# Designs tried in a protein design run: peptides against a protein of PDB entry 8YR4. Part 278

Target 1, 309 residues: chain A of PDB entry 8YR4
Amino acid sequence: PRGSPALQLVVLICLGLMGLERALNVLVPIFYRNIVNLLTEKAPWNSLAWTVTSYVFLKFLQGGGTGSTGFVSNLRTFLWIRVQQFTSRRVELLIFSHLHELSLRWHLGRRTGEVLRIADRGTSSVTGLLSYLVFNVIPTLADIIIGIIYFSMFFNAWFGLIVFLCMSLYLTLTIVVTEWRTKFRRAMNTQENATRARAVDSLLNFETVKYYNAESYEVERYREAIIKYQGLEWKSSASLVLLNQTQNLVIGLGLLAGSLLCAYFVTEQKLQVGDYVLFGTYIIQLYMPLNWFGTYYRMIQTNFIDMEN

## One batch from the design tools (peptide; made by RFdiffusion4, then SolubleMPNN)

Design b2_p30_7_s3 (from b2_p30_7, 19 letters changed)
Fold by OpenDDE base, seed 5:
Structure b2_p30_7_s3 (fold): chain B 309 residues (1-309), chain A 30 residues (1-30)
Amino acid sequence: as target 1 above (309 residues)
Amino acid sequence: SSIEQQLEEEERREAEERVREHVEELLRKR
């Protein structure tokens, strides 16, 4: 944000909080490992109680599990509201000024309300998209890289390779299936708009429809439009289920391969029981933000489509 | 994801609500 040093400071604080979230994503599994190891060794209560209390505090800061946002994420989101509003307003003013420059050619078309709506959708979409890219996509990619480095350094190169292959395959399949799915979503949205336009036209002309006793005919045409829409909606929804299942299979295979390898190294006394628990916890933790990745990619594509129209 | 499904259902509900509001506004101008 050019011109407000206060907003620049807020951006820096938000970036610092994002760095803290990345540190928590490494520390929480480590502390959980340590608890399991201390329990296995029958360590004294004082050491165990301190480690458990520290873990619970770190977990409160991180959040996660059931989609609960942690304190750090909530604080970041709260501070970012003003930055988002500033960016949104700037984009809205740029689009509004551009529409005023285009005004002479475009006002002749009577579509002022439609372009204002396209402009509002376009601005909200671009600002939301930029926020999503910066606060969700980039951090998720960073967590994956940090995870690969962590497992490669502290476990074995094989664990880093499993995480790399699993996450690379997950991301690639997410992109490919989401691009394929976008065709069905476009077709669904086009049919939805056509169905709505028919309903509006029928309601606007209800006196004429009543005069000709054409109510049954208009209802039947509307039913046919709904059936066509539902057929396209089913394809969109089924493609989402396919995406989710594909993602679940990739993570399941990665979890299986890594868990078997951990169990093997624990039997050879190269790793502790806590390290097995750490791996499972860390993979599940990486999966949580990745569940949003398909949504982000879809939002990106939808916003690009809305800008091309 | 379950979140993607919830967001699609929310976008659908908001789109239905916008159409309802638009129809109500068109009916009010008559």
Scores: peptide ipSAE 0.125, ipTM 0.719, DockQ to the pose 0.239
Fold by OpenDDE base, seed 4:
Parts: sequence; structure tokens; C-alpha cells
Structure b2_p30_7_s3 (fold): chain B 309 residues (1-309), chain A 30 residues (1-30)
Amino acid sequence: as target 1 above (309 residues)
Amino acid sequence: SSIEQQLEEEERREAEERVREHVEELLRKR
């Protein structure tokens, strides 16, 4: 935002808050580990109470591990409203200026309401894409990278490898299955529109349908269109279940492999009981934002397609 | 994800509701 130093400062603060969220994502599991270790060692109440209080405070700042519901995230989202509004207004003005540069014949052929709807969709698409990339996709990827580095440095390199393989496989399968699924969703939406158009056409032509006693024929055609729609809907829904199950299996296998390895290292007295709890907590925390990744990828893909049309 | 499932169920419900409202509006104009 070149026009307002205040908005530039807000952007810098939001970037600083994003950095703080990444730090919290590492610190919260560490403090939870420390609590478990202090409990195991029967540490004095004062040290335990301070660590627990600090953990709860950090957890309040972080939120539920999705990075979307914590105090820091909420504060970032609140501060970003003005930046989003500035960006939206700038895109709207650019689209509006471009529309005025278009030939009068282009405007005369289109209803003003349709042009406005295209402008609003275009603005929403661009601003949405930028917001999803900056606030959801990039932070999630950063958290994964930080997690891999953390486990590689502070645990055995095998933990970093397990996290890397698990996250890479999860992301790759999410993308591949989502792209595959998009074909079924497009086919479903096309058939939905065709089924709706048939219903509307039959209803508009009802006098003609009634005159020819063709009501039973139109009902049967509508039924066939519904059956065809439901067949495509089933493929879309079944593909989503397959995605979810594939994701769940990858998570389960990663958690199993890492948990068994961690338990083994605890048994060998190379790690503490708290480190086992840290691993499980940290992995679950990394997977929470990944549940949105398929949705974000789909939204990004849809918005790109809507911009090309 | 469970969130994708919820969003698709919501999108489906909204689509069904829009079709129903449109059919009801066409029936009222008769």
C-alpha cells in the first residue's frame, strides 16, 4: 500500500504477529513438555505453577493450533481489515477504470448489473486469493518447515525425516486428489445447472405442456436429469470421502511411526516422557491447519478459473 | 477434511434452497 504510511505500519505489525504465531507454535509444545517433565520429577509447586501459567498464557495467544482462533491471529485479522479494504477499493477502482476504457459497444451489449457482478467477483477473487496465500497457505508451509527443522535439530534426524515424508506425502496427495476431484465437481455443477434449466423451461412452458398432456413426459425427463445429477454428486462426494480417508491414513501412519520411534527412544533413556508428549502435541498441531489446505487449494483453483472466464 | 465436507454440505444446502425458492416463486406467479 504505497499511499498510506499508517497502512504500511499495520502490514509490518501483521507480519510481526505472523512471526509471533510461528514462535508460539514451537514454544507451546515445548512448555507442555516441560510441564510433563516437571510433573514426572515431582518439582516444587512454584516452578510448576509458573510453567503451567506461562503455558496457558501462550496457548491463549496461539489458540486451538489452527492459527486462526488465537488472540494473536484475531488481532492480526482485526488489524488487516483496513489493509484488505484498501486493497479491495484499489482493485475495484482499477477494474472500474478499465471498464470505462472499454468500448461503448461492450457496455451496451451487457446489462449494468452483470458488469457490476463481474467486477465484484473479480475484486473478491483477487483479494481472497491474496489473503488466503498470505495468511493461510504461507504460514502453514512455514510451520511445517519449522517443524521439520525443529525435529531434525532437537530430536534424532529420523524424526525430521518422518515429519518431512508425512507432510510431503499429505500435501502431494491432497493436491493430486483435489485436482482429480475438481473434474467431478465441475461435471456435477454443469449437470445441476442443466437440471435447473430443464425445470425452469418446463415451468415456463407449462401452458404448452398442459395443452399437449405432456406432464408425465416432462416429469420423467426431470427424473432422468435428477438421476444423472445424483450419479455425478455421488462421484463428487465419494471422491471427498476418499480424500479424507487418504489424509487420515497418512496422518495415522506418520503419528504411528513417530510415536513408536519416540517411545523407543524414551525406553532407551535418550528422550524424556515429556518429549513423547511434545511429539504427539506438535504433530497434531501441524495437522490442524492442514485440514484447511484442500479447501484453500480448491478456492485458489476456482478463483483462477473464475478470473479466466 | 471434515471442514471441506461441512463446506460442501453447506454449499449443497444453499443450492437446494435456491432451487426451492426459485420453484416456489415460479409457482406463486401462476
Scores: peptide ipSAE 0.116, ipTM 0.714, DockQ to the pose 0.169; fails the geometry check
Fold by OpenDDE base, seed 1:
Structure b2_p30_7_s3 (fold): chain B 309 residues (1-309), chain A 30 residues (1-30)
Amino acid sequence: as target 1 above (309 residues)
Amino acid sequence: SSIEQQLEEEERREAEERVREHVEELLRKR
């Protein structure tokens, strides 16, 4: 980004975070191996608990394999919003200024065709989404129930309770935060439509704008509309990062509680090392389909917003 | 979710690409 040293620094930080994510991808398996070795050697609880806590912390930073975005990835995405917005705004202003210079008439007929195509995609997507929701949500809920029953019967009632609480909290927070985000998306879409309408009106009236030498004035008005849009887009994008981080935190807390409890029972010779591996892998498998649930809920809400417009 | 993030990024990229294609088509007609 030319002209903003602050944004250049943000780009460098984002590149550094990408490097850290690569380091975490190596460290997480190493710490997991170390846990398995310490469990096999019947190491003292204090050493084991520290290694488990460190592993879960690294896994929280990574996010990878838990189905959630990691803290490092969320932080990178959050910081990148301003860089993306700067680049998008620069491209949009260059396109708009060039269209005015070229005296290109904006063909109105494409907007009606694009809106119709979005509406047709919306209606076909709603019918497809309802079937897809039924075929994905019901199996995911069944897998969670089967998991709770399995852990309650074959491990301990405490494991079933941890899984139940984590999955229930994950689903509830996903719905609540997604519903809370919908207002930011609606506001963003409304401002996008207003910004596009202003650009179209200015380009349709390009002869009048050129006659009055008002090209610079229309470019500045468009810039102000983009800045207002980008303020709403930032809220939408930041709310998504917050959703992803909240989901990651719930997974991290569930993994921490269950992994510590499992490790403790292995040290007391009530469970085997294989049971620790099974618990960790099974929890991760349950969380992977749940990430699609948020997406489907969002898509339903988006289609509802697109039908209201 | 990571999937939601990817879909929102893809929707944005497709919107930017449609604007670019429209501008390129207008430039070709001139």
Scores: peptide ipSAE 0.148, ipTM 0.726, DockQ to the pose 0.133; fails the geometry check
Fold by OpenDDE base, seed 2:
Structure b2_p30_7_s3 (fold): chain B 309 residues (1-309), chain A 30 residues (1-30)
Amino acid sequence: as target 1 above (309 residues)
Amino acid sequence: SSIEQQLEEEERREAEERVREHVEELLRKR
């Protein structure tokens, strides 16, 4: 935001908080590992209590157990509200100024209320898209890269390779299956709109339908339209189940391969029991934001299509 | 994801509710 130094400072603070979230995503599993190791070694209570207290504090800052947002994420979201509002208002004013610069012929040809509704949808779509990219997609990719580096440096290059292959395959399959699924969703939405339009037209023309005693015929046509819709809905829902199962299989295979390798290295005394727990915890932690990735990709794709129309 | 499933169920529920409200509004105007 070029116009307000205060908003620029807020953006810098939000970026700093995003960096802190990335550090917490590494530190929380490390402290959890350390607790397990200290418990295994029967370490003195003072060291254990300090590590547990530190872990709980870091976990409060991070959040991320049941999809709950941590304190740092909540603070970032709160600070970002003003930046989002400024950005939205700027985009709205740019669209509005551009609409006013459009020829009188364009304004005469379209109802002003429909134009405003298209502009509002377009603005909300762009602002939403940018927020999802900056706050969800980019941080998730950063966490994956940080995870690969961490496992490659502190465990073994094989762990980094497993995480890389697992996450790359997960992302690729998520994209490919989501793009395939989008065809079914579009067909479903088109049939829903056609079914709704037919119902509205039949209800508006009720006097004509009654005059011709065509009520049974209109009900049967509506039933056929519903059956056709339900067939398309089933394909959409089944494709979602297939996506979820494919994602689950990829993560399951990655978790299996990495867990077996970790267990093997623990048996060779190259890793500690806490390192096994760290690996499982860290992979699950990386998986949680990836669950949103398909939704974000779909939303991004829908928003781009809605902007092109 | 479970989240994507919940969002689609919510979008479906909102679509069904909008259809119901529209039908109820059309019935009240008669």
Scores: peptide ipSAE 0.132, ipTM 0.726, DockQ to the pose 0.189

Design b2_p30_7_s4 (from b2_p30_7, 18 letters changed)
Fold by OpenDDE base, seed 4:
Formats: sequence, structure tokens, C-alpha cells
Structure b2_p30_7_s4 (fold): chain B 309 residues (1-309), chain A 30 residues (1-30)
Amino acid sequence: as target 1 above (309 residues)
Amino acid sequence: SDVEEEMRRREEEEREEAVREHVEELLRRK
């Protein structure tokens, strides 16, 4: 935002908070490891209590591993409201000025409500897309990269490879299956609109339908439209279940392979019991934001399509 | 997961159930 130094400072603070979230995503599993190791070693209560208190405080700052529920994330989201409003208003004014430059013939052919709806969709799509990219997609990818680097450096190259293969396969399958699902969702939405239009047309022509005693015929046509809709809805819903199950299997296989390898290294005394717990905790922590990645990818695709129209 | 689509589906199902209950209540009052 070029116009206000205050909003530039808020953007810098939000970027700093995003960096802090990435640091917390590494530190929280490390502190949890340390607690497990201290418990295993029967360490003195004072050291254990300090480490537990520090862990709980860091976990409060981080939240549930979804980058949206922690104190730092909530503070970032709160501070970003003003930046989003400034960006939205700037995009809205740009669209509005562009609409005023358009020919009178373009405006006369469109209802004022349709023009306002296009302006609102355009503003929401651009502002939403930027927010999803900056606050959800980029941080999630950064956390994966940081995780791969961390496991490669501090555990063994094999752990980094397992995380890399698991996350790469997860992301690739999420994209491919989400793109495949988009066809079913579009077909469903088109049939929903057609079914709704038939219901509205039948209701608007109610007097004519009643005059011809065509009520049974309109009900049967509506039933056929519903059955066709439900067949498309089933394909959409079944494709979602397939996405979720595929994602769950990939994470499950990655967790299994890495957990078995970690358990093996613990038995050989190359790793501590806490390192086993760290691996499981860290993988679950990476999985939580990835669960939304399909949603974000779909939102991005929808917003791009809405911007082209 | 596409959590937004699942949440929207649940909201649509709850709305359809609420409409169904309202229609059933209107039919019971006739």
C-alpha cells in the first residue's frame, strides 16, 4: 500500500508474524520432544515444569497447526483487516472508474444490479485470491519446505526423502483430483440452476398449469430434473470422498514409513524416544493445513474463472 | 479435504431438513 506508512508498517508486522508462525511450527515439536525425553530420563521437576510451561505457551501462540487458530495467526488476521479493506476499496474504485469509462451502450444493455454484482464479484475475487495466496497457500508450502529441510538436517536424509515424497504426492494428487472434481461440480451447478429455473417457471405459470390440469406433468418433469441433479450431486460428493480418502492414504503411508524408520533408529539408540514423538507430531502438524489445500485450490480456480467473465 | 464444500453440503442438508420440517408442519395444520 503506497499511500499510508501506517498500513505499510502493518504489512511488515504481518510478514513478521508469518515468520514467527514458521518458527513456532519448528519449535513446538522440538519442545514436545524435549518434554518426552525429560519424562523418560526422570528429570527434576523444575526443569520439566519450565519446559512444559514453555511448550504450552508456544502451543497457544501457534494454535492447532491450522495457521488460522493460534494467537499469532489471529493477531495477524486482525491487523490485516485494515490492509484488506484498503486493497478492496482500491480495487473497487479501479473497477468503478473503469465501468464509468465504458460506453453508454454497455451500461444500457445491463441492469444496474448486474453491473454492481460484477463489480462486487471482481473485488471479492481479487482480494480473496491475494489473501488465500499470501496467508494460506504460501505459508503451507513454506512449512513443508522447512519440514523437509529440518528432517534432512537433524534426523537423516531418509526422513527428509519420506516427507518430500509424501508431501509432493499429496499435493500432486490433491491438484489432479480437485481439477477432475471441478468438472462434476460445474455439471452439478449447471443442473441445479436448470432445476431451479424449471421450478420458478412452473410457479410463475401456475395459472396456466392449473388451467390445463398439467400439475402431474410438471411434477413429473421436476422429479426427472431432481433425479438428474442427484446423479450429478452423487458424482460430486463421491469424488470428494475419493479425494479425502486418497489424501488420508498418502499421509497414512508417509506416517507409517517414517514412524517405522524412526522406531528402528530408536531401537538402535541413534534417536531418542522423544524424536519418535517429534516425527509423528510434526507430520500431523503439516497435515492439518494441507487438509484445506483442496479448498484453497478450488477457490483460486473459481476466482480465476470469475475474473475472466 | 475440500472442507468448504463439505461445510456447504451440511448447511444445504440442514436447510433442506428445516424446509422439510416446516412443510410437514404446514401440512399437519391443514
Scores: peptide ipSAE 0.032, ipTM 0.565, DockQ to the pose 0.118
Fold by OpenDDE base, seed 5:
Structure b2_p30_7_s4 (fold): chain B 309 residues (1-309), chain A 30 residues (1-30)
Amino acid sequence: as target 1 above (309 residues)
Amino acid sequence: SDVEEEMRRREEEEREEAVREHVEELLRRK
């Protein structure tokens, strides 16, 4: 972004974090291999425990699955909010200033098309997300239940308990934080609609605005409305990063507890090296679709409220 | 989370594309 050295520094930091994510994508599999080798060689517990702890820490930084919600990704997303807001505001102001140069006939024709497109996108998005709920959330809940049963029967009751506590805490915190963040999203949407309405009213009166050479004044009023919107948007987006990081922490703690316990039982010859691989793979598989659960819960809640009104 | 951000990013990208197409159409009419 030209004109803000602070935002340029944030962009450079975000690029550095993207580079770190690429390094983590290589390091995490290497550390995982090293754990498997140490387990196979029956290495001393101290070396194994340090390698497992280091792996889980790297995995916490990386995240897991489609849409990596690792600490590094969350930090990048958090820092990027202000950069995105600067870009969006610049684009919106350029559009608005250019629209004041256009004819009323263009404004009237485009509004009908944009309203229809927004309505159609809203309905298609809802339908797509409902389909994703049915095809991903329900199977994931089934996989969690199956996993708890499997680990309780074939490993030890302690593994079933770790998975149960981890997934129950994950789901509960996802619901609670999603309900909390819904307030910020509603405030953001209300201010967005008010900002759009102001732009619309200014553009309907464009002839009067041109006659008085008040274009600069209307652009500044629109800029102030965007800044107010972006203050609410930042709260919404920051609350989303907080949700993702909370989810990542819960899974990271579950992975740590279960991986250390599994490694211990392998050293005691109660489990095989393959069982360690199974546990780690299964927890990662459960985590991948669960990252979206907050979005789905919010959609259900929004649709339910919109049906009651 | 990624769905909301990706949906919002897609809505912004499609809004930027619709503006770009419209600016290109206006530039073709001048």
Scores: peptide ipSAE 0.028, ipTM 0.558, DockQ to the pose 0.158
Fold by OpenDDE base, seed 3:
Structure b2_p30_7_s4 (fold): chain B 309 residues (1-309), chain A 30 residues (1-30)
Amino acid sequence: as target 1 above (309 residues)
Amino acid sequence: SDVEEEMRRREEEEREEAVREHVEELLRRK
């Protein structure tokens, strides 16, 4: 944000908190591994208690146990509210100033409510897109890269390859299936708007419909529109189930391959029992934000469409 | 998962149910 050094400091703090989240995403599985190893070795209570307390504290900072947002993420979101509000207000004022510079004839020709709605959609789309890219997409990609590097360095190159292939396949299939699904969603939304328009027109013309006893005819037309909508909704929902199942299969195959390989290396005494638990925990931890990637991609795509309009 | 579409689908189902109930109530008040 240009012009407010206080908001610039808040942005820097938020970036620092994002870096801390990335560190926590590596540390939490490591500490969990260490607990399992200490339990297996029957380590002294003092070492175990310190490691458990440290793990619980790190997990509180990270979140992600029950889908709960961690303390660091909540603090980042809280601090970012002022930056978002400043950005939104600046974009709104720029749009309003530009609208006021436009000819009085343009203002008289467009319904003021439609222009305001376009302005609000435009501002929300730009600010939402930027926030989503910075806080969700970029961190998720960073976590994947960090995960690949970590597994390649501390386990074996084969684990890094499994994670790379699994995550690359997951992302690629998520994009491809989401793009394919966008066609069904657009058709559904178009039919929803048409069904809604018919309902509004029927309600506005209620007196005329009542005068001609055409109520049964309008109800039947509305029913046909609903049935057509539900047929498109079913395709959208079925395509979502297919996306979710495809994602689940890819993660399941990655988890299976990596868990079998880890179990094999534990039997060869090259890895500890805790490393098996680490791998499973880390893959599930990488999966949680990726589950939202379809939503992020769709939101990006929607925001691009709303910006082009 | 597209959790936002599942949430939107639930909100649309609730809104369609509310519109359907409102249309059914408007039809019943006739």
Scores: peptide ipSAE 0.033, ipTM 0.578, DockQ to the pose 0.147; fails the geometry check
Fold by OpenDDE base, seed 2:
Structure b2_p30_7_s4 (fold): chain B 309 residues (1-309), chain A 30 residues (1-30)
Amino acid sequence: as target 1 above (309 residues)
Amino acid sequence: SDVEEEMRRREEEEREEAVREHVEELLRRK
């Protein structure tokens, strides 16, 4: 944000909080591992109680699991509201000023209300997109990289390779299947808009429809349009299930391969029982944000296409 | 899943509002 030092400080604090979230994403599984190891070793109660208390505190800061946002994430989101509002308002004012600079012919040819609505949707979409990229996509990619480095350094290069292959395959399949789904979603949206336009036109021309006794004909045309819409909606929804199942399969295979390798190294006394629990916990933790990646990519792709049109 | 449903619901609500506004604008012009 150019021009407000207070908002620049808020951005720096938000970046610092994002760094803290990345550290928590590593520390929480480590402390959970340590609890399991201390329980296995029958460690003294004082050490166990301190580690459990520290874990619960770190978990409160991190959040996660059931969609609960952690304290750090909530604080970041709260502080970012002012930055988002400043950015949105700046984009809105730039669009509005640009619309005012456009020729009188453009203003006469387009209904001012429709143009404002397109501008507001475009602005909200761009601002939302940027927020999703900065706060969800980039941090998730960072967590994957940190995870690969962590597992490669503290476990074995094979664990880093499994995480790399699993996440790379997950991201690639998510992109490819989402691009494939976008065709069905566009067809669905086009048919929905066409069905709605027909309903609106029929209702606005109700006097003409009534004069020609064409009510039954318009109802039947509307029914046919709904059936056609539902056929496209089914394809869209079925393609989503296929995406989710493909994603689940990739994560399941990565979890299986890594869990078997962990179990093997625990039997060889190269890893502790807690390290097995750490791996499973960490992979599930990486998966939770990635489940949203398809939605983010779809929003990115839709908004990018809507900006090009 | 939940965000796709919430985004779909928001897209549906925004579309419903857009048609309501369009119908209201067309009714105001008659």
Scores: peptide ipSAE 0.024, ipTM 0.545, DockQ to the pose 0.390; fails the geometry check

